Peptides against a protein of PDB entry 1ZZD. Designs and how they scored, part 15

Target 1, 109 residues: chain A of PDB entry 1ZZD
Amino acid sequence: FQVVNPYLLRDLVDLGIWDEGMKQYLITQNGSIQGLPNVPQELKDLYKTVWEISQKTIINMAADRSVYIDQSHSLNLFLRAPTMGKLTSMHFYGWKKGLKTGMYYLRTQ

## One batch from the design tools (peptide)

Design b1_p16_2_s4 (made by RFdiffusion4, then SolubleMPNN; from b1_p16_2, 9 letters changed)
Fold by OpenDDE base, seed 3:
Structure b1_p16_2_s4 (fold): chain B 109 residues (1-109), chain A 16 residues (1-16)
Amino acid sequence: as target 1 above (109 residues)
Amino acid sequence: MEFIDDVPELPISLFE
């Protein structure tokens, strides 16, 4: 089932653009607001869906966090159209960034 | 809904 981010909902209400049409739009767009012309870019950047975020950035953030923990952490990666080449590239990139013992979970749309 | 795919695809042949 789909759940609307409560903070996104609040911000859309604060912008005065929340209505039934907006609700239906979010449902049809799987939560994405990137296509909305009346939403500030700052909010678009803030509320990117997992499919709108660079997975390289996600790996980088995971690597940055790893310096503060003494054990491996789980990492979820998202690809719309995964290929063996992409997966291999991501794994090697993670390895290069120091995520040698990290657990990678692949999510697909 | 745009996917930011900045991960290059490595040729599988490099690992075979």
Scores: peptide ipSAE 0.023, ipTM 0.439, DockQ to the pose 0.042
Fold by OpenDDE base, seed 1:
Structure b1_p16_2_s4 (fold): chain B 109 residues (1-109), chain A 16 residues (1-16)
Amino acid sequence: as target 1 above (109 residues)
Amino acid sequence: MEFIDDVPELPISLFE
């Protein structure tokens, strides 16, 4: 079953916008708050779902950590609509960044 | 992983 992020819940309560309708909205949106006009952008940035996070940023962070890891990362990437072009670009970008594992799992919607 | 050398690099912005 779905579990609400307790920190998100608290912030929505503090905004005075938490109710049963908001709960149902979050369920239907798989936790995304990006479409809520009355939520500050700061909170939208803080509570991005995995599908809303830049995969380039994830690859960069993985590359930054990789120099301190003897073996490798189990790096998972998330694309709503993967294409051959996107996948190829991601692989070569990760490779040029020195990643030993460019992609362990690809998650798609 | 191994990569093919002759595959052209595509714009990085495509996967952001």
Scores: peptide ipSAE 0.020, ipTM 0.472, DockQ to the pose 0.064
Fold by OpenDDE base, seed 2:
Structure b1_p16_2_s4 (fold): chain B 109 residues (1-109), chain A 16 residues (1-16)
Amino acid sequence: as target 1 above (109 residues)
Amino acid sequence: MEFIDDVPELPISLFE
């Protein structure tokens, strides 16, 4: 099943660009609006999918949060085309950033 | 949809 972000839906309706065509577009693009020319860049930045966000940034945010919690939280990582080199790089980067007990769960598209 | 991949890839030989 696929769930449409209700806030994205609201904003697209407010822009007056929501219709059946837009619905089908979102379905085919797995929720991405990055390819829509009539959507403001601010909304594109706001509604980035997990596949459109820097995983390095995700690791940084996790490291920043870790200083405020005793037990490390589980970290989900998303790579469309994972390689051993990328995975190892991400692991060691996370380690160097202080994620000493962080658990990495890899998600692939 | 564009995938943003800014993770540097290291040579696999360094870790095998």
Scores: peptide ipSAE 0.026, ipTM 0.431, DockQ to the pose 0.042
Fold by OpenDDE base, seed 4:
Structure b1_p16_2_s4 (fold): chain B 109 residues (1-109), chain A 16 residues (1-16)
Amino acid sequence: as target 1 above (109 residues)
Amino acid sequence: MEFIDDVPELPISLFE
């Protein structure tokens, strides 16, 4: 079952744009608000779904954390349309960033 | 942090 982000819900209520139509929209868009013209960009940036977050940024954040972690940490990456080229690029980029392990969990949509 | 410099360069835009 689907769970609405309670913070997103509150912000949409505060904007006065929460109604049954908005609820149905979020359901059909799997929680994404990027396509809503009446939502401020700041909220769009705040409430990105996992499929809308830069995976390069995720890798960078993982690399930044690596200097403070003795053991390797679990890393989940998300690609809507994975290709061998994309996967290879991600692997090499992570490697170049000095990640302790080239292994990560891949999630696809 | 140590970088691995010998890794071939690939288009980063492929997954971003």
Scores: peptide ipSAE 0.017, ipTM 0.422, DockQ to the pose 0.062

## One batch from the design tools (peptide)

Design b1_p17_1 (made by RFdiffusion4)
Fold by OpenDDE base, seed 2:
Structure b1_p17_1 (fold): chain B 109 residues (1-109), chain A 17 residues (1-17)
Amino acid sequence: as target 1 above (109 residues)
Amino acid sequence: DEFLETLDEESDADELY
């Protein structure tokens, strides 16, 4: 089952734009609201899906967390259309940032 | 760093849906 983010649902209801059409739109767009013209940019930024977030930012966040964790934590990266160049860049960037463990999970869309 | 440049380029080239 596809579950809509409850906070997103709330905010769309508060905007008065939640209806059956919106529901179907979210289903077809895998939860993305980036293409909706009637949604404020602030909400679009807040509710980015895993496929819409810069993986560089994810690596940075992982590196920041790693300074407080003794054991290496799992790093999950999400790429819609991975290329060898992108994968290599991500690997070396993670290494440069001092991640103790390389990529743990790679997921593709 | 060519890898960083490649990463940025690839990220910018990604389309949403």
Scores: peptide ipSAE 0.020, ipTM 0.385, DockQ to the pose 0.155; fails the geometry check
Fold by OpenDDE base, seed 3:
Structure b1_p17_1 (fold): chain B 109 residues (1-109), chain A 17 residues (1-17)
Amino acid sequence: as target 1 above (109 residues)
Amino acid sequence: DEFLETLDEESDADELY
């Protein structure tokens, strides 16, 4: 059971490019529109999936938020091909950025 | 570093801690 983002659906309809083929494309691409040549870049930027967002940016944002909160917040990280090296690097980078230990979540595609 | 740059292209959801 897959659901298309209703806002994305609306915008694709407004662009006049929504059809059954587009629907099937989105299903196959797990909701990604990054590969569509007929979609404006602004919409591509707006509708990035979790797999298309820089995890470094996510870590930076989390570190920035941590300055304003007393309690630790959970951080979900998404890696298509996680390796021990990547995980270690992320851990140390998070540490350097002042993230609190113990609330990191790794998600895989 | 190299590992951080690769993170820009990936998103996974596994619990680390």
Scores: peptide ipSAE 0.017, ipTM 0.386, DockQ to the pose 0.072; fails the geometry check
Fold by OpenDDE base, seed 1:
Structure b1_p17_1 (fold): chain B 109 residues (1-109), chain A 17 residues (1-17)
Amino acid sequence: as target 1 above (109 residues)
Amino acid sequence: DEFLETLDEESDADELY
C-alpha cells in the first residue's frame, strides 16, 4: 500500500507537472522522483525515499539523539539488498557511534 | 567500514537515478 506524500503532491502540482502519468510514474517508482528530468534538484534532495537515504546518516542521527534521552529509541534501517556483512558492519558502526542498543528494525525492499 | 561506504555510494547513485 502506497501513499503519496501530500507535500510532494503539492510541489508537483505547483510545478504544473502533476497528472495521471506522473501519478503512475510515482507508483511504479515506489515514490522516487530522482529519475524525473523536469523536477528541480532541490526537490529531489528534499523528497528522497527511505531507500535513497544513506543508512549511515540515519545511524548518525540516532546516535546524536541518544545524547538527549535516557532510554534507547527505536531505529529503523532500510536496505535494498541486505547481506550479513552489511548488517554486521551497521551493527558495529552503531555500537561505535555510542548507540545504547544495537537493536533496530530492519526493512528490506 | 567498507560495507558502510558501499551503502553510501549506493545511496548516492540512487539519488541520481
Scores: peptide ipSAE 0.015, ipTM 0.367, DockQ to the pose 0.089
Fold by OpenDDE base, seed 4:
Structure b1_p17_1 (fold): chain B 109 residues (1-109), chain A 17 residues (1-17)
Amino acid sequence: as target 1 above (109 residues)
Amino acid sequence: DEFLETLDEESDADELY
């Protein structure tokens, strides 16, 4: 099932743009607000879905965390259209960044 | 690095309208 982010809901209510139409829009768009013209860019940047975030940034954050932990956390990467070239590049980039575990979970849309 | 740039570009290109 799909759940609307409660913090996003709060901010949309505070903006005075929350209604049943907005709710249905979010459901149909899998939680994305990027296409909404009446939402400030700051909120769009804050509430990016996993499909709208740079996976490079995700890898960087994972690498930063790995410095302070004994065992690597599970890493989930999201690609809409994975290719062998992309997967290889992500693997090598993660390795270069010092990830303790080269294995990650790949998810597709 | 080239791949990472491509990945970023794809994420931006798939923005909803």
Scores: peptide ipSAE 0.015, ipTM 0.357, DockQ to the pose 0.085

Design b1_p17_1_s1 (made by RFdiffusion4, then SolubleMPNN; from b1_p17_1, 11 letters changed)
Fold by OpenDDE base, seed 1:
Structure b1_p17_1_s1 (fold): chain B 109 residues (1-109), chain A 17 residues (1-17)
Amino acid sequence: as target 1 above (109 residues)
Amino acid sequence: DELEEELTLQAEASDLT
């Protein structure tokens, strides 16, 4: 399933640009607003989809959380175009960062 | 389309808030 950020929707409504066209745009772009010229850059920076965030960053965030969480936490990774090389790299990077558990779930676009 | 349905539902909820 695709997670839709409710705050993004709110902000688009506040901008007055939410309409059927925008809805269809988001569907076709898998939630990305990066290509919208009428959206302030600050919002683009704020609302990056899971496909637009570096998975390295996600791993880093997970590693940071693991410092404070005794239990193994689940790590979900998202790849637009996964390759064995990328998967392997992410796995070992996660290990290098001291993740307690390997990748829990992989989702592809 | 599940995404379309979710967007519609969430947008409607946002409008009602």
Scores: peptide ipSAE 0.024, ipTM 0.376, DockQ to the pose 0.015
Fold by OpenDDE base, seed 4:
Structure b1_p17_1_s1 (fold): chain B 109 residues (1-109), chain A 17 residues (1-17)
Amino acid sequence: as target 1 above (109 residues)
Amino acid sequence: DELEEELTLQAEASDLT
């Protein structure tokens, strides 16, 4: 599955539109906000490039969360241009940070 | 739903919900 950008979630909360309905919408739309009429266009433009977020930041956040969950979930990372070097680095970094589950990578088709 | 659970966890961890 696709993990929604955590900064997107923040911005949706800041807009006051984060709720169960929004969550379900994001699930059905695979994290896309492009079709939301109540989201400013500037945010839509910003989040067209979800990979602007450092994968290290995502890994750090996941590692922090993993401390509080019993059943850890697989972490999905997104890379614009994945290389063997980047993938290896991410795996080792995640391991170093103490992630309990394996990491998966996705790239834009 | 695993994705739903992940979204919930993300929001909670970020003090968003």
Scores: peptide ipSAE 0.023, ipTM 0.390, DockQ to the pose 0.026
Fold by OpenDDE base, seed 3:
Structure b1_p17_1_s1 (fold): chain B 109 residues (1-109), chain A 17 residues (1-17)
Amino acid sequence: as target 1 above (109 residues)
Amino acid sequence: DELEEELTLQAEASDLT
């Protein structure tokens, strides 16, 4: 089950490009607009799916948050094609960034 | 399908706002 970002839908409607074709496109692309030529790059950057966002960036954000929180919080990692090597690297990167916990939940596309 | 139905519902909601 997949839910499309409601703000994305709003912006697509505001752009006047929402139609049946666009709907089918989103279905086939799992909510991604990265391949749409008629969408401003700014919106593409804003509405990257969880599969398109750099997991390194997510880890960085988590590290920043950890400075201000007392409780350890699980990190959700989204990988399109996870490998054990990549997971290990991400774990150590998180450690290097000073995350209070190495616990994470892996989600795959 | 399920996703298509959800997108339809969401789009309709967005049109109302």
Scores: peptide ipSAE 0.024, ipTM 0.413, DockQ to the pose 0.014
Fold by OpenDDE base, seed 5:
Structure b1_p17_1_s1 (fold): chain B 109 residues (1-109), chain A 17 residues (1-17)
Amino acid sequence: as target 1 above (109 residues)
Amino acid sequence: DELEEELTLQAEASDLT
């Protein structure tokens, strides 16, 4: 099942753009608001779905945290359409960035 | 639809806060 971000709903209501059309849009877009012209870019950046976040950025963040921790935090990567090539690239990139622990979880849509 | 129902419930809750 899909969990909806409650903060996103709050902000859409506060913007006064929440209606039946918006609800159906979110359902069809799997929670993405990136295509909405009436939503501020700041909110689009804030409410990127796990499928819209660059996994490279996630790896970078994990590497940054690893500097201060004995073992890298568990790294969860979310890929909408994973390929073997992409997975391999992610592993090597993680290694290059000095991750002490490889990818722990791979999640797909 | 489960998602639709959840969105409705959450939106209503948001309006109350």
Scores: peptide ipSAE 0.022, ipTM 0.370, DockQ to the pose 0.014

Design b1_p17_1_s2 (made by RFdiffusion4, then SolubleMPNN; from b1_p17_1, 11 letters changed)
Fold by OpenDDE base, seed 2:
Structure b1_p17_1_s2 (fold): chain B 109 residues (1-109), chain A 17 residues (1-17)
Amino acid sequence: as target 1 above (109 residues)
Amino acid sequence: MEELEELLREAEESPLE
């Protein structure tokens, strides 16, 4: 079962918005707080889930690591709603950034 | 070749979320 991030729990308690309803909301939203209007944006940025992080950023980081190894570091991408268009774009972007190997792991929500 | 360049440009400009 999924467990709430303890630091997120702390911050929500400090905001005075933690209750059973909030707990159920997080469960329903797979840990995402992006849709909460009463949460500061800085906390939303801090607690982005793997599905909410820019995949371009992940690809850039992978490309940077690839400079120092024979083959590209294992690339793990997480997509909430993958489409053929998104997958194609990621592959071409990775190629443009100089990745030497294909995507190793693709996970969908 | 032109098609490839267009795809690369689209990938650069497109959000990958």
Scores: peptide ipSAE 0.015, ipTM 0.354, DockQ to the pose 0.789
Fold by OpenDDE base, seed 4:
Structure b1_p17_1_s2 (fold): chain B 109 residues (1-109), chain A 17 residues (1-17)
Amino acid sequence: as target 1 above (109 residues)
Amino acid sequence: MEELEELLREAEESPLE
């Protein structure tokens, strides 16, 4: 199945390079940022590795704020200082709804 | 493709804090 990483969206926003052009690029590249010259290599390496880990592992790395995006129902859930148990429950809920997405850690802006 | 498009759309509609 197709894996979509919400961390990528955050990082692109943080870099200030998120725009309509970037959006269209990601769509055409199926989420790959490897070909982007304006993205630090560190991020490219990070996301290459992230695609190989389970969503459960990604959730376990979340510590402060998390965002859950329900792609199927266009639902966005924002949790302030969630527990790992709560995040896990939300992830499993997503799976039960047929979602192929997961939680991501959102840094404070 | 559609799943990715949906995520990207939602990201635009709900900016990060």
Scores: peptide ipSAE 0.009, ipTM 0.279, DockQ to the pose 0.027
Fold by OpenDDE base, seed 1:
Structure b1_p17_1_s2 (fold): chain B 109 residues (1-109), chain A 17 residues (1-17)
Amino acid sequence: as target 1 above (109 residues)
Amino acid sequence: MEELEELLREAEESPLE
């Protein structure tokens, strides 16, 4: 099930644009506010969903974190429409960035 | 080898969204 981010809810309420229609919109859009014209870009940038955040950033964060972890850790990747090409590219990018383990969990929308 | 380098380059340039 989907749960609305409480901070997003608060900010939308503060903007005075929260209503039942907005709630339904978020449900249908899997939490994305990117398509809303009445939402400031700053909030859109702040509340990117896991599907809207660059997976390269996630890989970079994982690589940076791995410096401080002795053992391998899991990497989670989220792709809207994964292709073999994208998966291969991400795998090699992760390897090049020095990830200790090539294993990752793929989540699809 | 060249194909791998190309893939790595593409990965670096791609936003991976």
Scores: peptide ipSAE 0.014, ipTM 0.364, DockQ to the pose 0.708
Fold by OpenDDE base, seed 3:
Structure b1_p17_1_s2 (fold): chain B 109 residues (1-109), chain A 17 residues (1-17)
Amino acid sequence: as target 1 above (109 residues)
Amino acid sequence: MEELEELLREAEESPLE
């Protein structure tokens, strides 16, 4: 399923760059604003799609949370082009970081 | 694409205040 972030829409309106062209662009780009030259980088960083977030960062965040909870949060990984090597590396990296629970969901584009 | 278009339309019709 597709989800549109309503806060992204709001921020684009606030920037004054929201128009029909922008709407069509977002539709074509599956909600990504990374390619827009007239959007501040800070907003691009804030509104990364699930496919644009570093999976290493996600693992680090999960590991950080696991320090304070009894059971690790469910870990969801999103990969555009997963390889066995990459999956293995992420698994071991997560283990090294002290994750109690391995990857629960793997999603591919 | 149709779903995304609908979601965008709904978001425009119900803007965050």
Scores: peptide ipSAE 0.014, ipTM 0.324, DockQ to the pose 0.015

Design b1_p17_1_s3 (made by RFdiffusion4, then SolubleMPNN; from b1_p17_1, 12 letters changed)
Fold by OpenDDE base, seed 3:
Structure b1_p17_1_s3 (fold): chain B 109 residues (1-109), chain A 17 residues (1-17)
Amino acid sequence: as target 1 above (109 residues)
Amino acid sequence: MELEELLKKEAEESPLE
């Protein structure tokens, strides 16, 4: 079953905005707080779900890691609505960024 | 065409987010 991030819960309590309505909201939004107007942007940035992180950012991070390793790390990508075009673009972008290996796992929402 | 050229065209037509 789905569990709310305990650190997010703490921060929402500290903000004084945690209640049953907030809990239900998070459940329906799969843990996302991006749509909440009363949450500081800093917290939104901190608690981005895997589905909300830019694919370019993920690939960039993977490329950055590869600089310090001898062998390739596995690359996991998450897409809400993947298309063949996007998949091809991700592969190409990863190659351009110097990834030693292509995408190993693809996750879809 | 070469695979890299095909991938490049596809990437340009469908840019990443």
Scores: peptide ipSAE 0.016, ipTM 0.330, DockQ to the pose 0.384
Fold by OpenDDE base, seed 4:
Structure b1_p17_1_s3 (fold): chain B 109 residues (1-109), chain A 17 residues (1-17)
Amino acid sequence: as target 1 above (109 residues)
Amino acid sequence: MELEELLKKEAEESPLE
């Protein structure tokens, strides 16, 4: 069951581009607006999906959070097209950044 | 899937990578 981000919906309505066609587009694109030419880049940056965010950035944020968290937490990684090389690099990078949690989960599109 | 589990599985299936 897929739900459109309510904040994205609001912003698209404010832009005056929300309609049934836009709704269907978002469903087929798994919530991505990156391919829409009539959407400002600022909004595209704001509404990046989990598949469009740099995995390195996610790892960095997790490492930064770990400084303030005294209990274990899991890290979820999302790759559109995972390769062995990418997986290995991500694993070692996470280790190098000193993540407290050894529980890394991979989701693929 | 856990990353470590996937890495082990992939290593077994594709040792040359």
Scores: peptide ipSAE 0.013, ipTM 0.290, DockQ to the pose 0.053
Fold by OpenDDE base, seed 1:
Structure b1_p17_1_s3 (fold): chain B 109 residues (1-109), chain A 17 residues (1-17)
Amino acid sequence: as target 1 above (109 residues)
Amino acid sequence: MELEELLKKEAEESPLE
């Protein structure tokens, strides 16, 4: 199951657009608000789902935090439609960024 | 699934240029 981000809920309430219809919309859209015309772009950028965030950014974040840990940590990658080309590119990009993790986990939508 | 394992399997079956 999925749960609505509590901060997103707050902001939608503050915008005065939260209702049962909005709730159902979010459920149907797997939490995405990108298609909502009455939501400011800044909120759309803030509340990108794991499927909408660039995996390159995720890799960068993982590389950055790995500097502060002594041992390897797992990296989760999220792709709607994974291709071998995309997977390979992400793998080598992670390697280039100096990721210490040897375990990359693939999650698909 | 483990990405590393997938990539290794693919590399064995179809080496990348």
Scores: peptide ipSAE 0.015, ipTM 0.283, DockQ to the pose 0.057
Fold by OpenDDE base, seed 2:
Structure b1_p17_1_s3 (fold): chain B 109 residues (1-109), chain A 17 residues (1-17)
Amino acid sequence: as target 1 above (109 residues)
Amino acid sequence: MELEELLKKEAEESPLE
């Protein structure tokens, strides 16, 4: 069961493009609006799903947070199409950024 | 799945990579 982001729902309603077809589209696309021609690019950039964000960006954000939070947190990595090369790169990049936690979790689509 | 565990598993399964 997928829940639409309430902020995204609001913005789509404000644009006047929310309807049953849009709802079904989002369900089928796992919440992605990247393929919608009637959505401003700024909104697409704002509502990127976890599968559409650069993995480096995710790691950087985690590293930034780790400066201020307990090391008990875990880093969750999301890959749509993981390869050994990508996994290795992310591992070493995370290490290089000095993440406090050794608990890296991978979730795949 | 933990990334480190996956990396170890992949390394064991594909030692010639």
Scores: peptide ipSAE 0.017, ipTM 0.291, DockQ to the pose 0.053

Design b1_p17_1_s4 (made by RFdiffusion4, then SolubleMPNN; from b1_p17_1, 13 letters changed)
Fold by OpenDDE base, seed 4:
Structure b1_p17_1_s4 (fold): chain B 109 residues (1-109), chain A 17 residues (1-17)
Amino acid sequence: as target 1 above (109 residues)
Amino acid sequence: SAVEQALLEAAEASPLE
């Protein structure tokens, strides 16, 4: 799999901050640029990894699109540090938001 | 139920990010 998003690579090159050190940093950070001080916040917002997106945001997006989809569609969630408590929270929040499907696929780092 | 209440409390103690 690719660690670095190709569009992110382009933008980092355009910023003139792409080098071997940056490459190795991204590898060790699983593609995250959130910790880089020399990257504009707008790029950090644009290039959040699947581990950096709010779980509530993901569920909200799923709930929004579920208006147009049937119950055959499942929800995929990514958690950096999953706990049973977070899983429980996901279920309750999903239920509260009225998701059509109760099928959640948990992906962990 | 008591189980549901315990689950709710656990969920509140572990809010989603």
Scores: peptide ipSAE 0.033, ipTM 0.424, DockQ to the pose 0.372
Fold by OpenDDE base, seed 1:
Structure b1_p17_1_s4 (fold): chain B 109 residues (1-109), chain A 17 residues (1-17)
Amino acid sequence: as target 1 above (109 residues)
Amino acid sequence: SAVEQALLEAAEASPLE
C-alpha cells in the first residue's frame, strides 16, 4: 500500500521539500499537510484528508452519487472528534439532501 | 416530540462544517 498520496509526493518533491523527515511527518499526521508552513495554501486545499474535508461536502458528494446508485449503498463519514450534535446535524442534513438511505458508517481517528 | 426537539436543538448548536 502507498502511505503517502502519490500525487502529493510528486508535488512535495517538486517543491524540493521531500525527505525522510517529511515522510515521517506525514505518517505522524495521517497524511495532513495543513500544518506545514512551507507548503502553498493551494496545495493544502487540494490535499485535504478525509478528516479535513467538510462534512457537508462529503454528504453532497454522496447525494450526487445516490441519484444513480442503489439504496443499499451506505454513506461513509469521517470525523476526527464526533459529538452528538454533529451526528445529529449530519443526520438532518442527509435527510435534507434527500439521500436514499439514512444509514452511514462513522469512521473516527 | 420532546426527543425530536432536543435533537433539533443539538443540531442547531453544532452546525456542520
Scores: peptide ipSAE 0.028, ipTM 0.477, DockQ to the pose 0.365
Fold by OpenDDE base, seed 5:
Structure b1_p17_1_s4 (fold): chain B 109 residues (1-109), chain A 17 residues (1-17)
Amino acid sequence: as target 1 above (109 residues)
Amino acid sequence: SAVEQALLEAAEASPLE
């Protein structure tokens, strides 16, 4: 089940590039617009899917949140092409950032 | 330990993005 982000839809319509072909493209690309040459980079940055956000950024955000949370919170990570090496790197990076809880949930594409 | 070294090598070979 996949739904197009309504704000993304609006912006694509405003660009004049929304059509049935674009819709089908997004479906096959799991909502990613990163591969579209006719979309400004600013919009690509804005509408990154969960698979396209830096793992370091996610970990940093989690570390920042932990400052204001009195209990351990879950860390969800999304990897397009997971490897044991990447998982290990994420574990160590999270540890260095002071995350009390390890990786709670891993989703793969 | 050997396990730690293996983990470090794996991490070095696959840096975070």
Scores: peptide ipSAE 0.036, ipTM 0.513, DockQ to the pose 0.310
Fold by OpenDDE base, seed 3:
Formats: sequence, C-alpha cells, structure tokens
Structure b1_p17_1_s4 (fold): chain B 109 residues (1-109), chain A 17 residues (1-17)
Amino acid sequence: as target 1 above (109 residues)
Amino acid sequence: SAVEQALLEAAEASPLE
C-alpha cells in the first residue's frame, strides 16, 4: 500500500492546500506532485519520486556507490516508459561510468 | 564488432534523460 510522505504532508499543510482532494490526487499519481500548479518548484524538486529522477542521475549515484560496494550489488533502474533504445543507452552509460556490475533490476510503471 | 557498433548507434539515437 501507499503511504504519504510525512514531510510532504507537513509542507502541503503549511501551504494550506492539503485536503481530501489532494490526498486522492497523490494516491492516483503514485505520490507525484509534479503536475500540481500550486506547488513551488523547490518542493517539486525535493519530493521527486523514483520515477521522476533522471536515468543519468540514478546511474551516477550507482557509480558513486560502486566505489564502496562489490559486484554483488545490482543497480535498480526505474523507468516509466522503457524502450530498447533507453535500455541500450543505460547499459552503455553504466559501462562508461565504470560500474562493477552490468546486472540491473528494471522497475516500470 | 558490427553488433557493438549497431548497439552504440541505437544508444546514441535514444539518449538518456
């Protein structure tokens, strides 16, 4: 089940826009606030879901972690709409960034 | 190899965001 981020809840309450409609919206949007026009961009950047972080950023973070972890740790990739081209790009980019493992788990919406 | 080159070209055609 989905739980609303308590910090996001606090910030939405502080903005005075929290209500039952907002709650239902978040549920239907899998926690995303990116589509809300009355939310400051700073908060949108802060509360990006795993589906809203760029693939390059995810791979960069994994590359940074790979310095401290062994090849047994697999990369988790989150793609809203994966294509063969994107998968190939991720493979090559990961290789270019020197990831220790080529194995990844793909999660999709 | 030819396969590697084809994959590289496919990757370049679909850049990561």
Scores: peptide ipSAE 0.029, ipTM 0.477, DockQ to the pose 0.392

